Peptides against a protein of PDB entry 5OK6. Designs and how they scored, part 12

Target 1, 215 residues: chain A of PDB entry 5OK6
Amino acid sequence: ELPGLDSQWRQIENGESGRERPLRAGESWFLVEKHWYKQWEAYVQGGDQDSSTFPGCINNATLFQDEINWRLKEGLVEGEDYVLLPAAAWHYLVSWYGLEHGQPPIERKVIELPNIQKVEVYPVELLLVRHNDLGKSHTVQFSHTDSIGLVLRTARERFLVEPQEDTRLWAKNSEGSLDRLYDTHITVLDAALETGQLIIMETRKKDGTWPSAQL

## One batch from the design tools (peptide; made by RFdiffusion4, then SolubleMPNN)

Design b1_p9_4_s2 (from b1_p9_4, 4 letters changed)
Fold by OpenDDE base, seed 3:
Structure b1_p9_4_s2 (fold): chain B 215 residues (1-215), chain A 9 residues (1-9)
Amino acid sequence: as target 1 above (215 residues)
Amino acid sequence: GPPLTGNWF
């Protein structure tokens, strides 16, 4: 059952536990399409539960690029295209109004950046390849806060690299050349890696030489 | 760094 309009407003917009609460690293937040949220605001602020301003089910359709993989459209902006809600607030709205049939929730994590906490709406999708077969890529998502070491371990796992094989990473830069990722302790953000970027895993030869040394 | 090629060999 829907709670009273004032109770809805307080639960969702309360600065202690609602939309305005501080971000905490590792927490889940959810995207709500902006027009739906504004309709909900108008409904609860109107004070009449029987008004024509009832928002209906949450519908995030306009935020999705496709209904197969449920990828977000590129370039969505907080406050313009969507609102971010903490998990508790999202679950309240879903319980009260429902979510459009077949749509998944748009869950994202709070990450710790050097100076701020941020909801990571767009994790980085890297194209992982082997140095000897650039035509066979594995697309893998990483947080901006993930280490290059994690990217390397993930590449090794995807390509079934044996523990005794030595590997290293290169990134294709905007100029079309390759930059070696020497420091595995820096983050994806620190390395300025971007979605769609080609990451090449080089495997050391049995003779102890690197393939790139022959280029 | 090395140039982008289809195969490192």
Scores: peptide ipSAE 0.041, ipTM 0.767, DockQ to the pose 0.625
Fold by OpenDDE base, seed 1:
Structure b1_p9_4_s2 (fold): chain B 215 residues (1-215), chain A 9 residues (1-9)
Amino acid sequence: as target 1 above (215 residues)
Amino acid sequence: GPPLTGNWF
């Protein structure tokens, strides 16, 4: 059953625990489609619980580009296309109104960037390939705050590389050449890696030579 | 640098 309209407003909009609460690294936040949220605001501010302004179930359909992988549309803007809610507020709204049948929640993490916290709505999707089979890619999502070392470990896992095999990464740049990712301690952000970028994992030969050294 | 072709040998 729905709580009182004023209680709903306080729970969701309260600056201490609601929409305006401080961002904390590692916490989950959720996207809510803007028109639904504005309809909810109008409903709870109207003071009539039986009002025709009842928003119905949460429906984020317009935020998705597909219903297979549930990818977000590109270029969505906070405050225009969606509102961000902390996990507690999201779960309250879902419990009160429901979520459209079969539609997943749009969960995102707060990340720590230099001098700022941000909800990472668009993590980086990298195309991981092996140097000897560029036609077989694995698309993997990474945070901008993830290290190149994590990208390398993930590539090794996806390609079932044995622990004793040495590997390193190359990134295809905007000019169409390959830049070696030497420092594995820098982040995806520091390396300026972007969604859709090709990352090549090179495996060292048994003779101790690198395939790229022959070029 | 390495080619963006499948031939690294």
Scores: peptide ipSAE 0.039, ipTM 0.764, DockQ to the pose 0.464
Fold by OpenDDE base, seed 2:
Structure b1_p9_4_s2 (fold): chain B 215 residues (1-215), chain A 9 residues (1-9)
Amino acid sequence: as target 1 above (215 residues)
Amino acid sequence: GPPLTGNWF
């Protein structure tokens, strides 16, 4: 059964556990399509549970660019295209109204940026390749707050690099040249890495030389 | 510099 309309409003909109609660790094938040959410607001503010303003199941269809990989459309704006809810509030709405059949939840993480916490709606997708076979890529998602060291470790894992093998990263830049990622302690954001960017893992030769040093 | 396409070998 649906809770009372005032109870729904208080549970979803309260400043401590609802939509307006402070962001906390590492927590999950969920996107809700704005039109559905506004319909829900109108329903619960109307004071009549039998109202024709009933929002139906949550439908985020307009936020997706495809129904195969369920990727978000680019350029979505918080407060215009969607609202963000903390996990508890999202789960309440799903339990009360349901989610459109076949649609996955749009879960995102709170990240800590310099001087701000933000829900990372668009994590970075990098194309990881080896220097000796650029045709075999692994697309991997990273947070802007992830270190280059994590990107390197992830590349090593995906390509089954043995622990004794020495590796380093190069990024293809907008000018069509390769920038070496020397500092592994900086973040994906600090390195200005972007979605779709090619990241090349170079493996050191057995003779102790680097393949790139011969080019 | 390192090649952007193909094989480095």
Scores: peptide ipSAE 0.039, ipTM 0.760, DockQ to the pose 0.470
Fold by OpenDDE base, seed 4:
Structure b1_p9_4_s2 (fold): chain B 215 residues (1-215), chain A 9 residues (1-9)
Amino acid sequence: as target 1 above (215 residues)
Amino acid sequence: GPPLTGNWF
């Protein structure tokens, strides 16, 4: 049963789990398509549960670029294309109205940036490759707040690098050259890594030399 | 520097 309209409004907008609650790093937030949300707002503000403004099931279809991987369209803007809700608010709406059949929730995490907390709607997708096989990439998502060390560890894991093998990373830059990612403690953001960027994992040779040193 | 295409070897 749907809660009263005022109760819905309070729960989603002004409640402890409301849309405007403080962001907390690591928490899950969910995207709701803007038009649906606006329709919901109009519905609950209208005061008539039988109103023609009933929003129906949540449908985020317009936010997706594909229905296979459920990737978001590029360039979506908060407040224009979607609204962000904390997990509890999202779950309330889903419980009340349902989610379009077969459509996954769009869950994102709050990240802590130097001066701001933000829901990371677009994590960085890096193309991980090995120096000796650039044609075989692993696309992996990373937070902007993830360390280069995590990128390296992830690359090692994906390529099944043995613990005793030494590895390091290179990033293809905008000029078409490769920059070494020396500091593994800096973040993906600090390293200015971007979605679609090629990251090359170099493995040290058994003779102790680096492949790149021969070039 | 290292190549951006093909194999490094």
Scores: peptide ipSAE 0.037, ipTM 0.748, DockQ to the pose 0.477

Design b1_p9_4_s3 (from b1_p9_4, 4 letters changed)
Fold by OpenDDE base, seed 4:
Structure b1_p9_4_s3 (fold): chain B 215 residues (1-215), chain A 9 residues (1-9)
Amino acid sequence: as target 1 above (215 residues)
Amino acid sequence: GPPLTSNWY
């Protein structure tokens, strides 16, 4: 059963556990399609539970570019296309109104950037490849706050690199050349890595030489 | 860095 309209408003919009609460790194937030949310606002502000403004089930369909992988459309803007709710608020709305059948929740994490917390709506998708097989990419999602070291470890894992094998990363830059990712302690953000960027894992040869040294 | 060349292909 739906709680009272005022109760709904307070539960969702409050600054302690609702939409306005401070972001905390590592916490989950959820996207809600803006039009649905605005309709919900109108509904609960209208004071009539039987009003024609009833929002129905949450439907985020317009946020998705596909219904297979449930990828978000590019270029969505907070406040224009969607609102962000903390997990508690999201779960309340879902419990009250339901979620459109078959749609997954759009869960995102709060990340800590140097000067701000942000819900990372668009993590970085990198194309990981091996130096000797550039045509076989593994798309892997990373946070902007993930280290290059994590990218390297992930690449090693995906390509089943043995522990004794030495590896390093290169990023293909906008000029088509390769920039070596020397510092594994910097973040994906610091390295200015972007979605769709090719990241090449180079494996050291048994003779101790690097393949790239011969190019 | 080295160019992305077919030498790695």
Scores: peptide ipSAE 0.022, ipTM 0.663, DockQ to the pose 0.522
Fold by OpenDDE base, seed 1:
Structure b1_p9_4_s3 (fold): chain B 215 residues (1-215), chain A 9 residues (1-9)
Amino acid sequence: as target 1 above (215 residues)
Amino acid sequence: GPPLTSNWY
């Protein structure tokens, strides 16, 4: 059942709890395809609940590059391709109109960047490999705000490294050379890591030497 | 450190 059109507009667009509310780190926001949202705006502003401008169920199909992993298309722009809604507003719209059958919601987190909050629409996807098996990669998503230490811990977990084994990371740079990630306290953003970048986990030998020291 | 990924083999 749909609430009154004015009530819908106020609930979704109000400045404190709707689309215009302040971003807060750690909160969930959701993407809505722009054309659908504009159709909804026209519907609720029209004043006729039986109008032919009824938007139907939310359909984000055009935002996805595939229906297997439900990854977003690259290069989507806020205000052009999609709008961002806070969790409460998203859940209201879904309850009123439904979501296209089989489509997952596009949930993203607010992250704290230096001097600004932002909804992280595109987290960084890194290709994690071991130094002795570069052909076997694990693709893992990280926030720009995640530490290199978290990347290392994640790599250790994925490759089932024993707690007593010592490990460190290298990043393949744009020139094709390897840069050692010495500082594990800096963020993915600070390290300028990018989606698709190869990250190599090196494991210390039992004799106490590093494989890379012999190169 | 190793300049190229191929040097790990």
Scores: peptide ipSAE 0.026, ipTM 0.676, DockQ to the pose 0.439
Fold by OpenDDE base, seed 3:
Structure b1_p9_4_s3 (fold): chain B 215 residues (1-215), chain A 9 residues (1-9)
Amino acid sequence: as target 1 above (215 residues)
Amino acid sequence: GPPLTSNWY
């Protein structure tokens, strides 16, 4: 049974624990398709539970580019395409109305950027490769707040690099040249890395020289 | 930085 309409509104839209609550780093938020959410608002604000404005099950289908890997469409805009809800509010709506069969929730994390907290809707997907085999890529997701050091460690793990082997990273830039990622303490955001960008892990030779030094 | 190549050896 659904709660009263006023109770629903208070649970989802209250300024302390609802949609307008402050963002806190590490918290989970969820995307809700905008038209569904507006239909829900109209329903609960109408004051009639028997209204024809009943929103039905949550359906985020229009936010996905495919139903295989459930990747979001590019270029979605908060307030136009979707609304962000904190975990508690999302779970209430799902419990009351349900989620479309087979459709996964769209969960995202709050990240701390230099001057603002935001929900990271689009984490960065990097193409990790080795310098000697650019044709074998591993796609790995990173936060904009992750360090280049984490990207390097992840690359080493994916390519099964031995602890004694020395490695470093290069990023392919928009001009097609390679930029060395010298500082491993800066973030993915600081390095201006983007989804689909090629990241090359270079392994130092046994003679102590780098392969790139011969180019 | 080095050019983008398939093999650096």
Scores: peptide ipSAE 0.024, ipTM 0.658, DockQ to the pose 0.579
Fold by OpenDDE base, seed 2:
Structure b1_p9_4_s3 (fold): chain B 215 residues (1-215), chain A 9 residues (1-9)
Amino acid sequence: as target 1 above (215 residues)
Amino acid sequence: GPPLTSNWY
């Protein structure tokens, strides 16, 4: 059952726990398509539950590239294309209005960047490969705040590298050459890694030499 | 850095 319109407004829009609450790192937030949200605002502000302004179920269809992988369109802008809601507010709206059948929620995490918290709408999607088989890639998402060390550990796990095997990373740059990722403590952001970028895991030979030394 | 290649050895 829908709560009263004023109660809905207060629950979703209040500055303490609603849409405008402070961001906290690690929290989940959800995207809501802008037009639906504006329709909801008009409905609850109208004061008539029987109004023709009823927004219906949440429908984020216009935010997706496709209905197979449910990837977001590129270049979406907060406040123009979508509104961000904290998990509690999102779950209230879903419970009240429902979500379009078969459509997944668009959940994103708050990340801590230097001097700012933000909802990371677009995590970095990297293509992980081995130096000796560039044709077999693992596509993995990382936060901009994740370390290169995590990328390396993830690559080792995906390629089933044994603990005793020594590995290191290279990134393919825009010129088509490889940049060595020496510092594993810097972030994906600091390393300027981008979605679709090829990351090569090099494994040390049994003789103690590196394959790249022979190039 | 070194050029991208499929054959490292």
Scores: peptide ipSAE 0.025, ipTM 0.692, DockQ to the pose 0.613

Design b1_p9_4_s4 (from b1_p9_4 with S1M S7N)
Fold by OpenDDE base, seed 5:
Order: structure tokens, then sequence, then C-alpha cells
Structure b1_p9_4_s4 (fold): chain B 215 residues (1-215), chain A 9 residues (1-9)
């Protein structure tokens, strides 16, 4: 059921439950392509349900790099390329207008940073590898707020490391050298890890020595 | 330990 235009506006554009509501850490928000959203705004503000300004189904195609992995284009800007809606508002729009067939929703989480909450549109994609097989990588997304410990645990899981095996991480820096990630309690953000960065998991030898100790 | 080279091992 498509509600009245004024009702749609109030459901989506309000400071309590709609687009203007405060961010809360852990909540899901969704990206809507700006042109579609502006068309919707024009439609509901026009007051004529039969208007030619009817927006049709939500289509976020222009936000994606490809329709295979559904990666977002780099450098998208809120308010220019997309708007952010809380889950409730997003689901209303989808129920009213539909989402383009085959397109996944663009769901993102609110994260808590020092003195600010934001929707993390671009999580960090790290390339996880083992020290002895740099050619086989696992690309994994992490929040900027995730700990290095989580990165390590994730790497261990992806590479099927046994619980009794000891492992540690190295990050390839911009200079091409490797920096050891000693503190597993700091965040991805604190460690200044970036998308596309190579993270090497080193596994301790059975003799108790580390492979890197030979270097 | 000094930074390791890009060629880890």
Amino acid sequence: as target 1 above (215 residues)
Amino acid sequence: MPPLTSNFF
C-alpha cells in the first residue's frame, strides 16, 4: 500500500524516526541514490499522486562499480551522490516503491569514533595473507572500529589455523616495509590501516621460533 | 626488530 504523499513525507523526513534522526552506534542505515531520492521528494511535495514526477522503484545502480560484487564506487559523497536513511525509513520506501530487481540494499552500520558517530560507508578492506604464501590472499572487510585482535582472529579463521598455533600480524606500509602490529587492542583506525593494504599473518614454528627472526 | 622488507619470506 502506498500511503498519502504527506504521510510518506512525514515518515521519511523527520527528526525522530526518519532521515533526520540521531545516529546510534550499531544501527543499520541504508544508502539511497540522490537523484531517485530527490525525485521522490519532488513527487511527495508536489501533492499530486498522479504526477509525472513519480519516482518509480529505487535504483542505486549509479552507486555501484559493478553488478557482480556490488562494490560502491570510490569517493561517493553524502548529499551529493546518496542520502542516508535509517532502517525503518528505508524499509518503508522499499515497501512503497520497490527496489530494482537484483540490486542488494546498501546497508551500512553506524560506528562510534572519538567524539562523533557516523555511518561507515566505506569499511576497510584488508588483504590477508600468510607469511609463507603471499600469493594467496583473502580480502576481508573490517570496520575502522574493529580491533587488530579481530583482524588476527579473522585471519586465523580464514587460514584454518589450529587453536594451539601462535600467530601475529604484520602490515605492509606505504614505504614497502613491514610494520609489526604489536598491540592487538588498538583499532584498525588507530593502526591507520587502509583499504587494499596487505596484512601478513606469521605463524610461529613448532620449535618456538618465528620465521621473521631469521631476517 | 627493524621493519622487514616487502619480501617477507
Scores: peptide ipSAE 0.029, ipTM 0.695, DockQ to the pose 0.332
Fold by OpenDDE base, seed 2:
Structure b1_p9_4_s4 (fold): chain B 215 residues (1-215), chain A 9 residues (1-9)
Amino acid sequence: as target 1 above (215 residues)
Amino acid sequence: MPPLTSNFF
């Protein structure tokens, strides 16, 4: 059952726990398609629950590239294409209005960047490969705030590298050359890694030499 | 900086 319209407004829009509350790192926030949200605002502000302005179920269809992988369209803009809601507010709206059948929620995490918190709508998707077999890739998502060390550990895990094996990373740059990722403590953002970028894991030989040293 | 090749090296 829907709560009163004023109660809905206060629950979703209040400055303490609603849409405009401060971001906190690690929290989950959800995207809501802008037109639906504006329709909801009009409905609850109208003061008539029987109004023709009823928004219906949440439908984020226009935010997706496709209905197979449910990837977001590129270049979506907060406040123009979508509104961000904290988890509690999102769950209230879903409980009140429902979500379009078969459509997944668009959940994103708050990340801590220098001088700002933001909802990371577009994590970085990297293509991980081994130096000796570029044809077998693992596509993995990372936060811009994740360390290169995490990328390396993830690559080792995906390729089932034994703990005693030594590995290091290279990134394919825009010029088609390889950049060695020496510092594992810097972030994906600091390393300027981008979605679709090829990351090569090099494994040290049993003789203690690196394959790249033979070039 | 090494070039990217189909065989990496």
Scores: peptide ipSAE 0.031, ipTM 0.711, DockQ to the pose 0.594; fails the geometry check
Fold by OpenDDE base, seed 3:
Structure b1_p9_4_s4 (fold): chain B 215 residues (1-215), chain A 9 residues (1-9)
Amino acid sequence: as target 1 above (215 residues)
Amino acid sequence: MPPLTSNFF
């Protein structure tokens, strides 16, 4: 049974624990398709539980580009395509109305950027390769707030690099040139890395020289 | 090392 309409509104929209609550780094928020959410708003604000404005199950289908890997469409805009809800509010709505069968929740994390907290809807997917085998890529997801050091460690792990081997990273830029990622303490955002970008891990030779030094 | 061209090594 659904809670009263006023109770639903207060649980989802109250300024302390609802949609308008302050963002906190590390917490989970969820995307809800905008038209469904507006239908829900109309339903609960209408004051009639028997209204034809009943929203039905949450259906985020229009936010996905495919139903295989459930990747979001590019270029979605908050307030136009979707609404962000804190975990508690999302779970209430799912418990009351259900989620479309087989459709996964769209969970995202709050990240701390230099001047703002935001829900990171689009984490960065990097293509990791070795300098001597560009045909074997590993796609790995990173936060914009992750360090280049983490990208390097992740690359080393994926390619099973031995601890004694020395490695460094290059990024292929939009102009097709390779930029050395010298500072491993800067973030993915600071390095301006983007989804689909090729990241090349270079391994130092046994003679102590770098392959790139011969170019 | 300065930025390299699109030629991979």
Scores: peptide ipSAE 0.027, ipTM 0.686, DockQ to the pose 0.258
Fold by OpenDDE base, seed 4:
Structure b1_p9_4_s4 (fold): chain B 215 residues (1-215), chain A 9 residues (1-9)
Amino acid sequence: as target 1 above (215 residues)
Amino acid sequence: MPPLTSNFF
């Protein structure tokens, strides 16, 4: 049931579930298409529940580049294309207005960067490959705050590397050369890895030598 | 094991 307009406004804009509440690392926030949200604002601020400004169900269609994988369009800007709501606020809106049939929620996580907490709208998608099999890539999503160690572990898992096999990572840089990712404790952000970047997992030979050393 | 393919360099 739809609560009173003032109640809606308070619930979404203020309080523990409010849009303006502090970010907390690890929490989920949700994207809401800006025009819908603005219409909702106009509706609840108008004071008439029967007004023609009723926003209808949440429709994030314009934020998606495809309706198969539900990827976000590139270059979306907070405040222009979408607003971010904490999980509680999102769930309230969905319960009140519904979500367009078939659309998934756009859930994102708060991450902690060195100087700021941020909702990570665009996690990094890396293309993981093996040094000896270029034709088989695994696209995997990582947070900017994930460690290179996690990337390596993930690569090992995806490629079913046995525990006794030693592996290391290389990143293909913008110049087309390979930079070895030596420090597994730094983050994806620290390593300046970007979406679409090729990450090569090298597996040590049985003789103890690295394939790359032979080049 | 084969080396890194030339496609990477």
Scores: peptide ipSAE 0.030, ipTM 0.714, DockQ to the pose 0.144

Design b1_p9_5_s1 (from b1_p9_5, 8 letters changed)
Fold by OpenDDE base, seed 3:
Structure b1_p9_5_s1 (fold): chain B 215 residues (1-215), chain A 9 residues (1-9)
Amino acid sequence: as target 1 above (215 residues)
Amino acid sequence: SPAFLASVK
């Protein structure tokens, strides 16, 4: 059932589940294509449910670069390309208007940075490789708030490294050189890792030496 | 090392 226009406005723009609700770490927020949202605003502000401004179903098509993996386009900007809504508000809109057939919702998490909470629209996609087999990469997503330790553990798992094997990470920087990721307690953000960046997992030799030390 | 760096180019 579609609520009254004033009720819709109050529910989505204000209240306990409104767009301006404070961010909390770990919560899910959803992207809504900006033009659709503006059309909805015009509709509910118009005061006429039978007006020609009815927004129709939510359509986020323009936010996706592909309809296979449903990856977001790069460089989308909040307030220009999309609006962020908390889960409750998103679900209300979907229940009222529907979502375009076949499109997944664009769900993102609130992350806690040192001085701010933000919705992480673009998690970091790292290319994980082994030092001795650069041709076999695994692309894995990480939050900017994830530790380097988690990246290392994930790499070990993907490459089926046995528990007794010792490993460490290198990052290929923009200059083409390699930076050792010594501190596994810092975050992906602290290490300034970026999407598409190559992360090399080095495995210690049985003789106790590191391949990088001998080359 | 230079050799290690070269191997990952």
Scores: peptide ipSAE 0.034, ipTM 0.748, DockQ to the pose 0.251
Fold by OpenDDE base, seed 2:
Structure b1_p9_5_s1 (fold): chain B 215 residues (1-215), chain A 9 residues (1-9)
Amino acid sequence: as target 1 above (215 residues)
Amino acid sequence: SPAFLASVK
């Protein structure tokens, strides 16, 4: 059963625990399509539960570019296309109104940048390959705040590299050249890595030489 | 090396 309209408003819009609550790094937030949310606002502010302003189930269809992989459209803007809600508020709305059949929730994490907390709506998807087999890629999602070291460790894990094998990363740049990722302590953001970018893991040869070394 | 770079282009 739906709680009272004033109760709904307080639960979802309350600045302490609702939409206006401070962002905390690592917490999950959820996207709600803007028009649905505005309809909900109108409904609960109207004071009549029997009104024609009932929003129905949450429907985020317009936020998705496909309903197979449920990828978000590019260039969505907070406050224009969607509203962000903390997990508790999201779960309340889902329990009260339901979510459109077949749609997954759009869950995103709060990340901490040097001077701001942000919900990372668009993490970076990298194409990981080995230098000796460019035809076999693993697409892996990373936060902008993840280190290059994590990218390397992830690549090693995906390609089942043994601990004793030495590896390093190269990024294919827009000019088609390779930029070596020397510093593994910088972040994906610092390295300016972008979604769809090819990241090549080079493995050191048994003779101690690198495949990329000049003759 | 040029050969290595070329293989990825």
Scores: peptide ipSAE 0.037, ipTM 0.759, DockQ to the pose 0.308
Fold by OpenDDE base, seed 1:
Structure b1_p9_5_s1 (fold): chain B 215 residues (1-215), chain A 9 residues (1-9)
Amino acid sequence: as target 1 above (215 residues)
Amino acid sequence: SPAFLASVK
């Protein structure tokens, strides 16, 4: 059973704990399709729980480009296509109205950038490959705030590199050439890495030489 | 090296 309409509004829109609450790095927020949310607003503002304006279950179908990986469509805009809610508010709405059968929640994290906090709706998807087998890629998501060191560690893990083996990264740039990622302490953002970008992991040979130096 | 770059290009 639904709580009172005024109570719903306060729980979701309350500036202290609802949609307008301050962003905190590491917290989870959720996307809600804009039309559904506006319908909900109309419903709770109408003052009649039996109104025909009842929004029904949350349906984020229009935000997804596929139902296999549940990847978001490109170019979605906050306030136009979706609304962001903190975890507590999202869970309330789901408990009250339900979520469309089979759809996963669209969970995203708050990230801390040098001068702003924001919900990272589009993390960076990198294509990780080995220098000697470019045909086998692992697509992995990273935050813009993740270090190049994490990208390297992730690549090593995905390719089952032994701890004693030495590795380093190259990024394929827009001109098609390779840029060496020397500094592993900078972030994905600092390195200007983008979704779909190819990242090549080079493994040092047993003789102590690098493949790139011998070509 | 140019050869290394070419292999990835």
Scores: peptide ipSAE 0.037, ipTM 0.756, DockQ to the pose 0.293
Fold by OpenDDE base, seed 5:
Structure b1_p9_5_s1 (fold): chain B 215 residues (1-215), chain A 9 residues (1-9)
Amino acid sequence: as target 1 above (215 residues)
Amino acid sequence: SPAFLASVK
């Protein structure tokens, strides 16, 4: 059973716990397809629970580019394509109206950038490879706020690199050449790494030389 | 090195 329309509006739209609440780093928010949300707004503002404006179940189908990995379409814009809701508000809507069968929720995290907090709708997906086996990649998602050090540690873990082995990273740039990621303390954002970018983990040779330094 | 870069292409 649905709560009263005014109650629904207050739960979802209030500035303390709803759509307008402040962002907090690490908090989960959820995407709701814009047309559905506008339909819901019209419904609750209409004042008639039996209105034909009933929005039905949440359907985010138009936000996805595929139903295999449930990747978002590129270039979606907040306020145009989707609305962001905090977890509590999202769960209320799902409990009241349901979510389209088979669709996963679109959960994203709040990140802290130098001057602003934002929901990171598009984390960076990097293709991690070893320098000597480019045919075997691990696609791993990172926040723009994650350090290059974390990327390196993640690569080491995925490729089962032993602690005593020395490794470093290269990024394949738009020209097809390699840029050395020297500073492991900068972020993915600082390094301007992009989704789909190839990141090469180089492992130091037993003789103490680096493969990249060889003629 | 060029050889290293070539292996990555």
Scores: peptide ipSAE 0.034, ipTM 0.745, DockQ to the pose 0.275

